# Peptides against a protein of PDB entry 5TDY, part 23

Target 1, 88 residues: chain A of PDB entry 5TDY
Amino acid sequence: EKKIDGRRKAAVLLVALGPEKAAQVMKHLDEETVEQLVVEIANIGRVTPEEKKQVLEEFLSLAKAKEMISEGGIEYAKKVLEKAFGPE

## One batch from the design tools (peptide; aimed at target 1 R7 L13 K53)

Design b2_p24_4_s3 (made by RFdiffusion4, then SolubleMPNN; its pose is not in this set)
Fold by OpenDDE base, seed 5:
Structure b2_p24_4_s3 (fold): chain B 88 residues (1-88), chain A 24 residues (1-24)
Amino acid sequence: as target 1 above (88 residues)
Amino acid sequence: DEMFQKVVDAMDEEILEEVKKLLE
């Protein structure tokens, strides 16, 4: 897994959302941050499927960590059990 | 990382659901 620059990650995420949803997000950011993001988006160039997937998954991880979204499932349940009782 | 976190924090529930759909 390649480490992606933080500014690039932000640009990739916003581009993936599309212009309408990206605009909704940027309306909640300070002016300086918006200016920086616009520059990053303008210079984003080619986004690989691998980059896009990596950024989106990192986003979900951060969102879940802040309980902004809830997720269940077998894999999550396994992680909970491992942390609670250990693998043994 | 700071800029990315700012973008994440700026997203409401509707936008969060849209991102989830991108991963489906």
Scores: peptide ipSAE 0.549, ipTM 0.900, DockQ to the pose 0.697
OpenDDE base, seeds 1, 2, 3, 4: peptide ipSAE 0.533, 0.534, 0.509, 0.538; ipTM 0.895, 0.896, 0.877, 0.899

Design b2_p24_4_s4 (made by RFdiffusion4, then SolubleMPNN; its pose is not in this set)
Fold by OpenDDE base, seed 4:
Structure b2_p24_4_s4 (fold): chain B 88 residues (1-88), chain A 24 residues (1-24)
Amino acid sequence: as target 1 above (88 residues)
Amino acid sequence: DEMFQKVVDAIDEEQLEAVKELLK
C-alpha cells in the first residue's frame, strides 16, 4: 500500500464522483481551494483501481468519524436504549 | 491532508451514497 498525498486524494475522490457531483462538492469550497483542486485534477494522470479504492475507503472512514454514516450494532443499540429510557 | 479533509467536509448525503456505490 502506497501513501497518497492529501491533495491527490482529494482529486481522486472528485474524479471518482464524476463531473456533476464533483462540481456540486466544489460549490461548497472556497475559490482558492477550488483552484488548487482543479490543478490537481488536471494533473491526476492515471489512477489505479487500488489507489481509488484506498481513497474511497479512507473517505468513508472519515465520513463515519464525522457521523455522516450511521451504523447499527451493539454499541448503536446501547445508544438507542440510553436515548429511549435513560441511563440506569 | 487538509485539502482532502475539506472535500470530505463538503460531501453531502447524495455524494456520500454515490461513493458507497462505487465501493460495492
Scores: peptide ipSAE 0.713, ipTM 0.950, DockQ to the pose 0.827
OpenDDE base, seeds 1, 2, 3, 5: peptide ipSAE 0.700, 0.705, 0.700, 0.699; ipTM 0.950, 0.951, 0.949, 0.950

Design b2_p24_5_s1 (made by RFdiffusion4, then SolubleMPNN; its pose is not in this set)
Fold by OpenDDE base, seed 4:
Structure b2_p24_5_s1 (fold): chain B 88 residues (1-88), chain A 24 residues (1-24)
Amino acid sequence: as target 1 above (88 residues)
Amino acid sequence: MEIFEKVVEAIDEEQLKFVEELLE
């Protein structure tokens, strides 16, 4: 698994959302951040399925960890259990 | 805060569920 630049991750996520949803997200961001994201999106080039999946999974992990919403997969469940009871 | 983190925090529950659907 290749490490992805943070700015690129953000762009990949926004592109995955589509223009309508991405716009809604950007309304909650500061102007400078929006400008940076637009530049990254414009220069996104090819997004591989693997890269997309990696970014979306990281997003879901972070979102669920912070806001404690929605169901997770097996790896998320493992983290929940580890946090609750500690590792073996 | 990292730009990716900013985006994560800006995404609401509806958009979150949409992303979950993308990974089905």
Scores: peptide ipSAE 0.698, ipTM 0.944, DockQ to the pose 0.667
OpenDDE base, seeds 1, 2, 3, 5: peptide ipSAE 0.691, 0.695, 0.690, 0.690; ipTM 0.945, 0.945, 0.945, 0.944

Design b2_p24_5_s2 (made by RFdiffusion4, then SolubleMPNN; its pose is not in this set)
Fold by OpenDDE base, seed 4:
Structure b2_p24_5_s2 (fold): chain B 88 residues (1-88), chain A 24 residues (1-24)
Amino acid sequence: as target 1 above (88 residues)
Amino acid sequence: DEVFEKVVNAVDEEILKEVEELLK
């Protein structure tokens, strides 16, 4: 597993969402941030399945953690349980 | 990771669900 630059992570996520959904996200961002993201998207090059998966999983984790009321999928539940009780 | 966090915070529930679908 490779450490991914934060800006690249954002670009990977947005590209994975597709242009319509990416636009929905980006319209809520400040102009400067959008500009930065456009540059990253333009230079994204090849995104490996592993990189995409890594980014999406991190997104999911962060998004759910930030929600006051979160819904978890099976994989998220597994990760939560593993973190909480795995060492035991 | 500030930019990424901004993006995370900008994603609504509908898009969140779609990301979950992408991971299946």
Scores: peptide ipSAE 0.705, ipTM 0.950, DockQ to the pose 0.707
OpenDDE base, seeds 1, 2, 3, 5: peptide ipSAE 0.702, 0.702, 0.701, 0.697; ipTM 0.950, 0.950, 0.949, 0.949

Design b2_p24_5_s3 (made by RFdiffusion4, then SolubleMPNN; its pose is not in this set)
Fold by OpenDDE base, seed 1:
Structure b2_p24_5_s3 (fold): chain B 88 residues (1-88), chain A 24 residues (1-24)
Amino acid sequence: as target 1 above (88 residues)
Amino acid sequence: DEVFEKVVEAIDEEQLEEIKELLK
């Protein structure tokens, strides 16, 4: 697994959604953020299947943590415990 | 990761389902 820049993660996610749905998301963002994302999308280059999968899985993890979805999972449970009690 | 988090927060249920489909 490779460390991915935060702005690049956002660009990968938006490109994965396709132009119509990406546009719907960006309509809810501030102008400065939109400008930053446009730059990243324009310079995204090649997105490997591995990178795409990594970003989408991180999205799902964050969505669960923010109660956007109500699904279980061992990794999610682990993160809940780590946040509650810290590493030990 | 602030920009990424902002995008995540802007995703609605329809877009969420689309993303889930992409992972199948």
Scores: peptide ipSAE 0.649, ipTM 0.935, DockQ to the pose 0.747
OpenDDE base, seeds 2, 3, 4, 5: peptide ipSAE 0.644, 0.642, 0.636, 0.639; ipTM 0.934, 0.934, 0.932, 0.933

Design b2_p24_5_s4 (made by RFdiffusion4, then SolubleMPNN; its pose is not in this set)
Fold by OpenDDE base, seed 4:
Structure b2_p24_5_s4 (fold): chain B 88 residues (1-88), chain A 24 residues (1-24)
Amino acid sequence: as target 1 above (88 residues)
Amino acid sequence: MEMFEKVVEAIDKEQLEEVKELLK
């Protein structure tokens, strides 16, 4: 796994969503952030399948952690337990 | 707040479901 810059991750996510959905998301952001994102999107270049998958999975993980969704999974449950009780 | 986190928090239920579909 390669570390991806936070701004690039945002751009990858928005591009993956497509222009309609990306535009909807951007309506919830401040103007400065939108301008920065547009620049990142314009210069995104090649997005590998691995990079895309990594970003989308990280997004879902963060969404779950922020209680934006209630859908779980074995891997997520393990992380919850680690945070609650520590590793074995 | 980091830019990726800002985008995460800006995504609503509909867009969230769309992301889930992209991972299938």
Scores: peptide ipSAE 0.659, ipTM 0.938, DockQ to the pose 0.714
OpenDDE base, seeds 1, 2, 3, 5: peptide ipSAE 0.653, 0.655, 0.658, 0.659; ipTM 0.937, 0.937, 0.938, 0.939

Design b2_p24_6 (made by RFdiffusion4)
Pose (drawn by RFdiffusion4):
Structure b2_p24_6 (pose): chain A 88 residues (1-88), chain P 24 residues (1-24)
Amino acid sequence: as target 1 above (88 residues)
Amino acid sequence: DPELEKVKEFSPEEIAEVIKHWLE
């Protein structure tokens, strides 16, 4: 009945990635976050492929949002450099 | 699983940043 929250999504994702990949992700999280995600995974309960798909698709949308922010800065910086070196 | 394969192409640091965003 409870709504899926961020902690749940993170746990579903880490389970879907397999242990080795999930371990590499955990190395980039602080101790408090790691412990709390351990409890969330220990309490993984049931996860259908449908729930996994929902989590993965939300992940890809956020990752794309971050790529767009990064690409936008790269495009702006290169345009500035082109103007600085070019005939303008 | 095409979605999972796409997620696995990301670096661990990049995946962690999404996770940190969810935990905000």

Design b2_p24_6_s1 (made by RFdiffusion4, then SolubleMPNN; from b2_p24_6, 7 letters changed)
Fold by OpenDDE base, seed 2:
Structure b2_p24_6_s1 (fold): chain B 88 residues (1-88), chain A 24 residues (1-24)
Amino acid sequence: as target 1 above (88 residues)
Amino acid sequence: DPLLEEVKTYSPEEIAEVIKELLK
């Protein structure tokens, strides 16, 4: 899969969430970060389905790894197994 | 979009924390 810049990942995520949810999220970020992300959003251009999927999957992986909610899932389980036992 | 719907189940605060990680 193609590497995506972290700033772009955040922008893709925020756009995918929609303006209301995105606004709520940005209230938890510092002012400078918000301004930077707004610029990224404004210049996001085209987001492919593949890019969107990649960003959302990475979000879920990171969120679950941080144990924000006690929710598993097949994709997360695969990541756990990969890290624990390698690509065997 | 099942992925997006699952992402939306997280609170704005939780999502923001992940975004902070993405920006590191």
Scores: peptide ipSAE 0.752, ipTM 0.962, DockQ to the pose 0.833
OpenDDE base, seeds 1, 3, 4, 5: peptide ipSAE 0.744, 0.743, 0.746, 0.745; ipTM 0.962, 0.962, 0.962, 0.962

Design b2_p24_6_s2 (made by RFdiffusion4, then SolubleMPNN; from b2_p24_6, 9 letters changed)
Fold by OpenDDE base, seed 3:
Structure b2_p24_6_s2 (fold): chain B 88 residues (1-88), chain A 24 residues (1-24)
Amino acid sequence: as target 1 above (88 residues)
Amino acid sequence: DPLLEEVLKLSPEEIAEIIKELLK
C-alpha cells in the first residue's frame, strides 16, 4: 500500500464526489483551503482504483471515529474480537 | 461503488470536517 499525501487524499475524495457534491463541501472550507484544493484537483492526474479505494476507506474510518456514521466492517469486527477475547 | 455511496450519505458539512483532518 502506497502512502498518500493528505492534500492528494482530499483531492481524490472531492473528484470522486462529483462536481455538485464537491461544491457543497467546499462551501464549508475556508477560502485559503479552497484555493489549495482547487489546484490539487486541477493537477490530480491519474487516480488508480487502488488509490481511490484506499482514500475512501480511510475517509469512512475517520467518519466512524467521529461518530458520523455507525461503526462496522472488518476492522471494527477485529476490534470487537480483541476486546472480547484479547489480542490474537 | 459501495464505498462512495456510503460517503455520499454524509452531509457536506460532515465531509468537510473530515477533509480538514486530512489537511492537518
Scores: peptide ipSAE 0.745, ipTM 0.957, DockQ to the pose 0.787
OpenDDE base, seeds 1, 2, 4, 5: peptide ipSAE 0.731, 0.730, 0.743, 0.732; ipTM 0.958, 0.958, 0.957, 0.957

Design b2_p24_6_s3 (made by RFdiffusion4, then SolubleMPNN; from b2_p24_6, 7 letters changed)
Fold by OpenDDE base, seed 4:
Structure b2_p24_6_s3 (fold): chain B 88 residues (1-88), chain A 24 residues (1-24)
Amino acid sequence: as target 1 above (88 residues)
Amino acid sequence: DPLLEEVKKLSPEEIAEIIKELLE
């Protein structure tokens, strides 16, 4: 797994979202940030499936950490077990 | 893409908040 800088991550996400949703997101960013991201998008080049997956997973992780979405399922269960009983 | 669809459930404002953090 290769490290991706934040600017690249944001660009990958915005491209993945599609132009309509990406535009809606951009409306919540300041002008300087928008200009920065437009440059990144313009120069995004190839996005591998692995990179896309990595970025999306990180975004979801961050969203869950900020309680924007509920952390459910097996991953939440694993964290509960880890906190309750520790590693075996 | 189930991951992308899950991200799309976030509001544009919520996604923007995450992006701001990534750019810090």
Scores: peptide ipSAE 0.748, ipTM 0.959, DockQ to the pose 0.798
OpenDDE base, seeds 1, 2, 3, 5: peptide ipSAE 0.739, 0.736, 0.738, 0.738; ipTM 0.959, 0.959, 0.959, 0.959

Design b2_p24_6_s4 (made by RFdiffusion4, then SolubleMPNN; from b2_p24_6, 9 letters changed)
Fold by OpenDDE base, seed 4:
Structure b2_p24_6_s4 (fold): chain B 88 residues (1-88), chain A 24 residues (1-24)
Amino acid sequence: as target 1 above (88 residues)
Amino acid sequence: DPLLEEVLTLSPEEIAEIIKELLK
């Protein structure tokens, strides 16, 4: 996969959210950051499905790490099993 | 998009926090 810089990641995310939700999010950012992101959004160009998926997956990973979203699924199950029984 | 729908379950403030992390 291709490396995406943080500014572009944020822009891709904001565009994916749609204008209404993006506007709500940006109200929680400082003025300088908003200005920077507006520029990034204006110059975002083409966003591929692969890039969008990559950004969203990383976002969710960070959200889970910050305990905003409960971790679940196979990776969490693996951690539970590791803690309960240790490695084979 | 199930990924996007999951993101949308977060509050705008929570999403902004993650964006701040991305910009570090």
Scores: peptide ipSAE 0.748, ipTM 0.958, DockQ to the pose 0.810
OpenDDE base, seeds 1, 2, 3, 5: peptide ipSAE 0.739, 0.743, 0.748, 0.734; ipTM 0.958, 0.958, 0.958, 0.958

Design b2_p24_7 (made by RFdiffusion4)
Pose (drawn by RFdiffusion4):
Structure b2_p24_7 (pose): chain A 88 residues (1-88), chain P 24 residues (1-24)
Amino acid sequence: as target 1 above (88 residues)
Amino acid sequence: SSEEVWHEVVEAALPYKEEVEELL
Protein backbone atom coordinates (compact mmCIF):
# COMPACT_ATOMS: atom_id res chain seq x y z
CA GLU A 1 0.00 0.00 0.00
CA LYS A 2 2.88 2.37 0.75
CA LYS A 3 4.12 4.57 -2.07
CA ILE A 4 7.45 3.71 -3.63
CA ASP A 5 10.07 6.13 -2.26
CA GLY A 6 13.61 6.94 -3.30
CA ARG A 7 15.18 4.41 -1.00
CA ARG A 8 13.05 1.69 -2.56
CA LYS A 9 13.88 2.74 -6.10
CA ALA A 10 17.60 2.76 -5.29
CA ALA A 11 17.35 -0.79 -3.85
CA VAL A 12 15.37 -2.13 -6.85
CA LEU A 13 17.97 -0.62 -9.18
CA LEU A 14 20.92 -2.08 -7.29
CA VAL A 15 19.28 -5.53 -7.25
CA ALA A 16 18.63 -5.30 -10.99
CA LEU A 17 22.25 -4.41 -11.78
CA GLY A 18 23.69 -7.57 -10.23
CA PRO A 19 26.09 -7.75 -7.30
CA GLU A 20 29.31 -6.73 -9.04
CA LYS A 21 27.93 -3.61 -10.68
CA ALA A 22 25.97 -2.70 -7.55
CA ALA A 23 29.19 -3.05 -5.57
CA GLN A 24 30.91 -0.51 -7.86
CA VAL A 25 27.98 1.91 -7.35
CA MET A 26 28.13 1.51 -3.52
CA LYS A 27 31.79 2.62 -3.48
CA HIS A 28 30.51 6.09 -4.44
CA LEU A 29 28.05 6.38 -1.51
CA ASP A 30 28.74 7.40 2.06
CA GLU A 31 28.65 4.92 4.98
CA GLU A 32 25.22 6.02 6.22
CA THR A 33 23.70 5.62 2.79
CA VAL A 34 25.31 2.20 2.31
CA GLU A 35 23.96 0.88 5.61
CA GLN A 36 20.47 2.15 4.91
CA LEU A 37 20.49 0.67 1.43
CA VAL A 38 21.61 -2.66 2.90
CA VAL A 39 18.56 -2.74 5.13
CA GLU A 40 16.39 -1.80 2.15
CA ILE A 41 17.83 -4.69 0.06
CA ALA A 42 17.62 -7.11 3.03
CA ASN A 43 13.89 -6.17 3.04
CA ILE A 44 13.54 -6.33 -0.76
CA GLY A 45 10.37 -8.35 -0.56
CA ARG A 46 8.72 -8.91 -3.93
CA VAL A 47 9.70 -7.13 -7.07
CA THR A 48 7.95 -7.90 -10.33
CA PRO A 49 9.53 -7.14 -13.72
CA GLU A 50 6.95 -4.37 -14.00
CA GLU A 51 8.32 -2.62 -10.90
CA LYS A 52 11.86 -3.07 -12.23
CA LYS A 53 10.82 -1.42 -15.53
CA GLN A 54 9.27 1.53 -13.69
CA VAL A 55 12.47 2.07 -11.72
CA LEU A 56 14.77 1.71 -14.73
CA GLU A 57 12.72 4.12 -16.85
CA GLU A 58 12.72 6.73 -14.08
CA PHE A 59 16.49 6.25 -13.83
CA LEU A 60 16.94 6.81 -17.52
CA SER A 61 14.88 10.00 -17.44
CA LEU A 62 17.02 11.45 -14.64
CA ALA A 63 20.25 10.33 -16.34
CA LYS A 64 19.06 12.05 -19.52
CA ALA A 65 18.31 15.19 -17.52
CA LYS A 66 21.89 15.18 -16.22
CA GLU A 67 23.24 14.61 -19.76
CA MET A 68 21.24 17.60 -20.99
CA ILE A 69 22.68 19.83 -18.27
CA SER A 70 26.20 18.65 -19.14
CA GLU A 71 25.76 18.93 -22.90
CA GLY A 72 24.28 22.43 -22.49
CA GLY A 73 27.36 23.66 -20.65
CA ILE A 74 29.70 22.03 -23.18
CA GLU A 75 27.84 23.65 -26.08
CA TYR A 76 27.95 27.07 -24.38
CA ALA A 77 31.65 26.79 -23.53
CA LYS A 78 32.62 25.77 -27.07
CA LYS A 79 30.59 28.64 -28.52
CA VAL A 80 32.45 31.06 -26.30
CA LEU A 81 35.81 29.59 -27.38
CA GLU A 82 34.79 29.70 -31.05
CA LYS A 83 33.92 33.42 -30.68
CA ALA A 84 37.20 34.07 -28.87
CA PHE A 85 39.30 32.46 -31.59
CA GLY A 86 37.17 33.38 -34.60
CA PRO A 87 36.74 36.56 -36.57
CA GLU A 88 34.24 38.08 -34.10
CA SER P 1 15.77 12.12 2.60
CA SER P 2 14.71 9.10 0.54
CA GLU P 3 14.64 11.16 -2.70
CA GLU P 4 18.13 12.50 -1.96
CA VAL P 5 19.38 8.96 -1.57
CA TRP P 6 17.72 8.11 -4.93
CA HIS P 7 19.47 11.03 -6.66
CA GLU P 8 22.83 10.07 -5.16
CA VAL P 9 22.38 6.45 -6.43
CA VAL P 10 21.29 7.77 -9.85
CA GLU P 11 24.38 9.96 -10.10
CA ALA P 12 26.68 7.09 -8.97
CA ALA P 13 25.05 4.64 -11.39
CA LEU P 14 25.54 6.81 -14.50
CA PRO P 15 28.45 4.70 -15.84
CA TYR P 16 25.95 1.80 -16.13
CA LYS P 17 23.35 3.61 -18.19
CA GLU P 18 23.78 1.24 -21.17
CA GLU P 19 23.52 -1.81 -18.88
CA VAL P 20 20.32 -0.35 -17.43
CA GLU P 21 18.87 -0.01 -21.00
CA GLU P 22 19.72 -3.71 -21.70
CA LEU P 23 17.66 -4.70 -18.70
CA LEU P 24 14.49 -3.19 -20.35

Design b2_p24_7_s1 (made by RFdiffusion4, then SolubleMPNN; from b2_p24_7, 7 letters changed)
Fold by OpenDDE base, seed 4:
Structure b2_p24_7_s1 (fold): chain B 88 residues (1-88), chain A 24 residues (1-24)
Amino acid sequence: as target 1 above (88 residues)
Amino acid sequence: SSEEIWEKVVEAALPFVEEVKSLL
């Protein structure tokens, strides 16, 4: 598995999402970052299925991690208990 | 940095988790 540059990963994700959703994402970014991403997208070239898969999976992994972090330890513990013993 | 850009994009793209799942 090849290590992918962060800007590249971002561009791949944005392209994969399509222009509408990519635009929504970039609306939440600072102007400088947007400019960098636009350049990266413009020069994205060929995206292999493997690269795409790698980026999307990494995104999902990070997203899940962030969700768990946002939920906190208590919520995580609740989920663990629920799965282990069912609802009270 | 490059990695910071990725992290920013990930955060901003969190609402589209389901969309990304559908792309796999």
Scores: peptide ipSAE 0.784, ipTM 0.968, DockQ to the pose 0.832
OpenDDE base, seeds 1, 2, 3, 5: peptide ipSAE 0.775, 0.775, 0.773, 0.773; ipTM 0.968, 0.968, 0.968, 0.968

Design b2_p24_7_s2 (made by RFdiffusion4, then SolubleMPNN; from b2_p24_7 with V5I H7E E8K L14M E22S)
Fold by OpenDDE base, seed 1:
Structure b2_p24_7_s2 (fold): chain B 88 residues (1-88), chain A 24 residues (1-24)
Amino acid sequence: as target 1 above (88 residues)
Amino acid sequence: SSEEIWEKVVEAAMPYKEEVESLL
């Protein structure tokens, strides 16, 4: 999959979550990071369905790995690998 | 850094993993 800038990924995720949940997430971040994210969100422009899907799936992969949660199992793992290392 | 920001957001957004799943 295409490499996406970290700030961009964060902005896409926050926009996808909606303003209320995004605000709750950002309350746990330092002030400088929040300021950067606000600017990034303001300049997010067009988000393709493919980009959105990529960001959300990367988030889920990371989140589940961090919490050692088995949700989705082998099928999900296959999808992650396909997106990460399959044809672009 | 850019990736550091992403990591921070992932950590903070983990409570909403089920919400994110519903968006796919």
Scores: peptide ipSAE 0.780, ipTM 0.966, DockQ to the pose 0.736
OpenDDE base, seeds 2, 3, 4, 5: peptide ipSAE 0.771, 0.769, 0.769, 0.770; ipTM 0.967, 0.967, 0.967, 0.967

Design b2_p24_7_s3 (made by RFdiffusion4, then SolubleMPNN; from b2_p24_7, 8 letters changed; failed a check: too like the target's own chain)
Amino acid sequence: SDEEIFEKVVEAALPFVEEVESLL

Design b2_p24_7_s4 (made by RFdiffusion4, then SolubleMPNN; from b2_p24_7, 11 letters changed)
Fold by OpenDDE base, seed 4:
Structure b2_p24_7_s4 (fold): chain B 88 residues (1-88), chain A 24 residues (1-24)
Amino acid sequence: as target 1 above (88 residues)
Amino acid sequence: TDEEIWEKVVDAAMPYVDEVKSLL
């Protein structure tokens, strides 16, 4: 598995989302960051399926950590119970 | 930095988790 730099990961994610959603995402970013991302997207070149998968999976992993998303599993269940009944 | 850009994009893309899931 190849290590992907942060700027490229961002570009891959944005391209994967499509121009409309990517635009919505970038509206929440500072102008300087947007400019950098536009350049990165313009020069993204070939994105392999493996690279795309790697980036999207990392995003989902991070998203899960930041905000609990519908994934299920033991850890999710534990967090649901914690929210429902509080700490014991 | 590269990592800061990635983190910013992740935060901003949170509303599109379901969309990303559909891409896998």
Scores: peptide ipSAE 0.771, ipTM 0.965, DockQ to the pose 0.829
OpenDDE base, seeds 1, 2, 3, 5: peptide ipSAE 0.761, 0.761, 0.765, 0.764; ipTM 0.965, 0.965, 0.965, 0.965

Design b2_p24_8 (made by RFdiffusion4)
Pose (drawn by RFdiffusion4):
Structure b2_p24_8 (pose): chain A 88 residues (1-88), chain P 24 residues (1-24)
Amino acid sequence: as target 1 above (88 residues)
Amino acid sequence: SLLEKVKEYSDELIAEVIKEWLEE
């Protein structure tokens, strides 16, 4: 009945990635976050493929959003450099 | 597949998305 929250989505994602990949992700999290995510995984309960798909698709949308922010800055910076070196 | 696409992302970037979810 409870709504899926961020902690749940993170746990579903880490379970879906397999232990070795999830371990590499955990190395980039602080101790408090790691411990809380351990409890969330220990309480993983049931996860259908449908729930995994929902989590993965939300992940890909946020990853794309971060790529767009990064690409936008790269495009702006290169345009500035082109103007600085070019005939303008 | 969706999972294969996710695995192509760097570990640091995956962690950043996780931290963003936890801040919500």

Design b2_p24_8_s1 (made by RFdiffusion4, then SolubleMPNN; from b2_p24_8, 9 letters changed)
Fold by OpenDDE base, seed 4:
Structure b2_p24_8_s1 (fold): chain B 88 residues (1-88), chain A 24 residues (1-24)
Amino acid sequence: as target 1 above (88 residues)
Amino acid sequence: SLLEEVKKLSAEEIAEIIKELLAK
């Protein structure tokens, strides 16, 4: 996978969200950050499907790590076992 | 889709993740 810096990741996400949702997100950021991200968005250029997928997957993983959303399946089961019994 | 899952997050939650990305 290509390495993407944090500013680029944020811009890719905000563009993917659409202008209305992106604007709502920006209301929770300080003015200087907003200005920075607007510039990044304006200069985002081409976003490949691979880059978009990579960014969205990372955002979801970060959201799960922060317990903003639940996770299920095998990975969740592994975490449950790790918390219950620790590494062996 | 991945995007639809992200959109289920609140604007505030998404902003918090963005702050983390920008802090690195």
Scores: peptide ipSAE 0.730, ipTM 0.951, DockQ to the pose 0.795
OpenDDE base, seeds 1, 2, 3, 5: peptide ipSAE 0.716, 0.724, 0.729, 0.717; ipTM 0.951, 0.951, 0.951, 0.951

Design b2_p24_8_s2 (made by RFdiffusion4, then SolubleMPNN; from b2_p24_8, 8 letters changed)
Fold by OpenDDE base, seed 4:
Structure b2_p24_8_s2 (fold): chain B 88 residues (1-88), chain A 24 residues (1-24)
Amino acid sequence: as target 1 above (88 residues)
Amino acid sequence: SLLDEVKKLSPELIAEIIKEWLAK
C-alpha cells in the first residue's frame, strides 16, 4: 500500500462520487479550495482500483469516527481498542 | 459497495473530511 497525499485523496474521492454528488460537496468548500480541487481533478490521470479502494476505505473510517456511526466490523473495533487502551 | 456507502453520506460530512485531508 502506497501513501497517498491529501490532495490526491480528495480528488480521487470526488471523481468516484460522480459529478452530481461532487458538486454538492463542493458547495460546502470555499472558493480557493474548490479551485485547487478542480486543478487536482483535471490532472488526476489514472486511478487504479487499489487506489480508489484505499481512499474510500480511509474516508469511511474517518466519516464513521466523526459521526460515531457503527462500522459493524473488526477494523473499527480495533481502532476503538487502540485509542482506549493502546497497543499491547 | 464502498462507493455506495460513501454516496449515502451527507455532502457536508464529505466536505469536512476533505478539508481535513487538505489541512497540513
Scores: peptide ipSAE 0.746, ipTM 0.958, DockQ to the pose 0.804
OpenDDE base, seeds 1, 2, 3, 5: peptide ipSAE 0.746, 0.743, 0.745, 0.744; ipTM 0.958, 0.959, 0.959, 0.959

Design b2_p24_8_s3 (made by RFdiffusion4, then SolubleMPNN; from b2_p24_8, 9 letters changed)
Fold by OpenDDE base, seed 4:
Structure b2_p24_8_s3 (fold): chain B 88 residues (1-88), chain A 24 residues (1-24)
Amino acid sequence: as target 1 above (88 residues)
Amino acid sequence: SLLEEVKKLSPEEIAEIIKELLAK
């Protein structure tokens, strides 16, 4: 797995979202940030399926960490059990 | 799909995550 810098991650995500959704997101960023991201998008070049997957997975992970979406599954169950009963 | 799941986030939420990525 190759390391991707934050600027590129953001650009990959915005391109993946498509222009309509990306534009909606951009409205919540300051002008300087928008300008920087536009440059990154313009120079994004080739985005491999692997890179796209990596970026999207990290975004979802961060969203779960911020409780924007339900984590669910085994990891959530583990957290519930830990909070309820503590470690064995 | 992963993309569909991300798209379910609001633009505000996605922007917040982007800000964090850029702050690192």
Scores: peptide ipSAE 0.729, ipTM 0.951, DockQ to the pose 0.812
OpenDDE base, seeds 1, 2, 3, 5: peptide ipSAE 0.717, 0.722, 0.729, 0.727; ipTM 0.951, 0.952, 0.951, 0.951

Design b2_p24_8_s4 (made by RFdiffusion4, then SolubleMPNN; from b2_p24_8, 9 letters changed)
Fold by OpenDDE base, seed 3:
Structure b2_p24_8_s4 (fold): chain B 88 residues (1-88), chain A 24 residues (1-24)
Amino acid sequence: as target 1 above (88 residues)
Amino acid sequence: SLLDEVKKLSPEEIAEIIKEWLAK
């Protein structure tokens, strides 16, 4: 796994969302940021399935950390066990 | 799918995360 810079992550995400949803998102960003992202999207080039998956997973991880969505599954279970009995 | 889960969030919430990614 390679680290992806923030600008690239944002561009990959916006392209993945599609024009309609991406446009709605951009309405919440300032003009300068929008201009920067438009350029980044225009020059996005090839996006591998692995890169797309990584970006979406990082997004969901951060969204969960911000309590935008509920956590669950094995990762959450690991956190619960770690807090209850200490790191393994 | 992962993308469907992402799309369930509001545009404002998605924008908030993008802002964080772009923060220095």
Scores: peptide ipSAE 0.764, ipTM 0.960, DockQ to the pose 0.760
OpenDDE base, seeds 1, 2, 4, 5: peptide ipSAE 0.760, 0.756, 0.764, 0.761; ipTM 0.960, 0.961, 0.960, 0.960

## One batch from the design tools (peptide; aimed at target 1 Q24 V25 L29 T33)

Design b2_p25_1 (made by RFdiffusion4)
Pose (drawn by RFdiffusion4):
Structure b2_p25_1 (pose): chain A 88 residues (1-88), chain P 25 residues (1-25)
Amino acid sequence: as target 1 above (88 residues)
Amino acid sequence: LEEVKEYSDELIAEVILDWLEESEE
């Protein structure tokens, strides 16, 4: 009945990635976050492929949003450099 | 899933942290 929250999504994602990849992700999290995610995974319960798909698609949308922010800054910086070196 | 595995570990961690921060708000 409870709504899926961020902690749940993170746990579903880490389970879906397999242990070795999930371990490399955990190295980039602080101790408090790691412990809390361990409890969430220990309480993984049932996860259907449908729930995994929902989590992965939300991940991809956020990853794309971060790529757009990064690409936007790169495009702006290069335009500035082009103007600085060019005939303008 | 294979597509997600091509992302860097740091980037995956950042998305996880964003989800946690949104849940705390």

Design b2_p25_1_s3 (made by RFdiffusion4, then SolubleMPNN; from b2_p25_1, 12 letters changed)
Fold by OpenDDE base, seed 3:
Structure b2_p25_1_s3 (fold): chain B 88 residues (1-88), chain A 25 residues (1-25)
Amino acid sequence: as target 1 above (88 residues)
Amino acid sequence: IDEVKKLSAEEIAEIIKEWLEEEAK
């Protein structure tokens, strides 16, 4: 596993979310941070499937730790499917 | 990604802030 910069992780995630959801997320960030992330997104270049998978897995791990999502049977099943068919 | 999209914008932003904090230290 390759180390990914935090700024890069954020950019990858925001692009994966799509413009509408990404815009909603950015409304919760300070102005300077938004400017930084816009630059990162503009220069994101290629995002490999491996990189995207790594970012999403780390995100979900943190979200779980913060109890934003549960880890019940249904959620586990979803994770299995995601690992089998992609991080989408 | 579908699972991520189910979270609120605020919840997602919270995670992003943590990622950025780690880089800022």
Scores: peptide ipSAE 0.674, ipTM 0.915, DockQ to the pose 0.607
OpenDDE base, seeds 1, 2, 4, 5: peptide ipSAE 0.669, 0.672, 0.667, 0.674; ipTM 0.917, 0.915, 0.915, 0.915

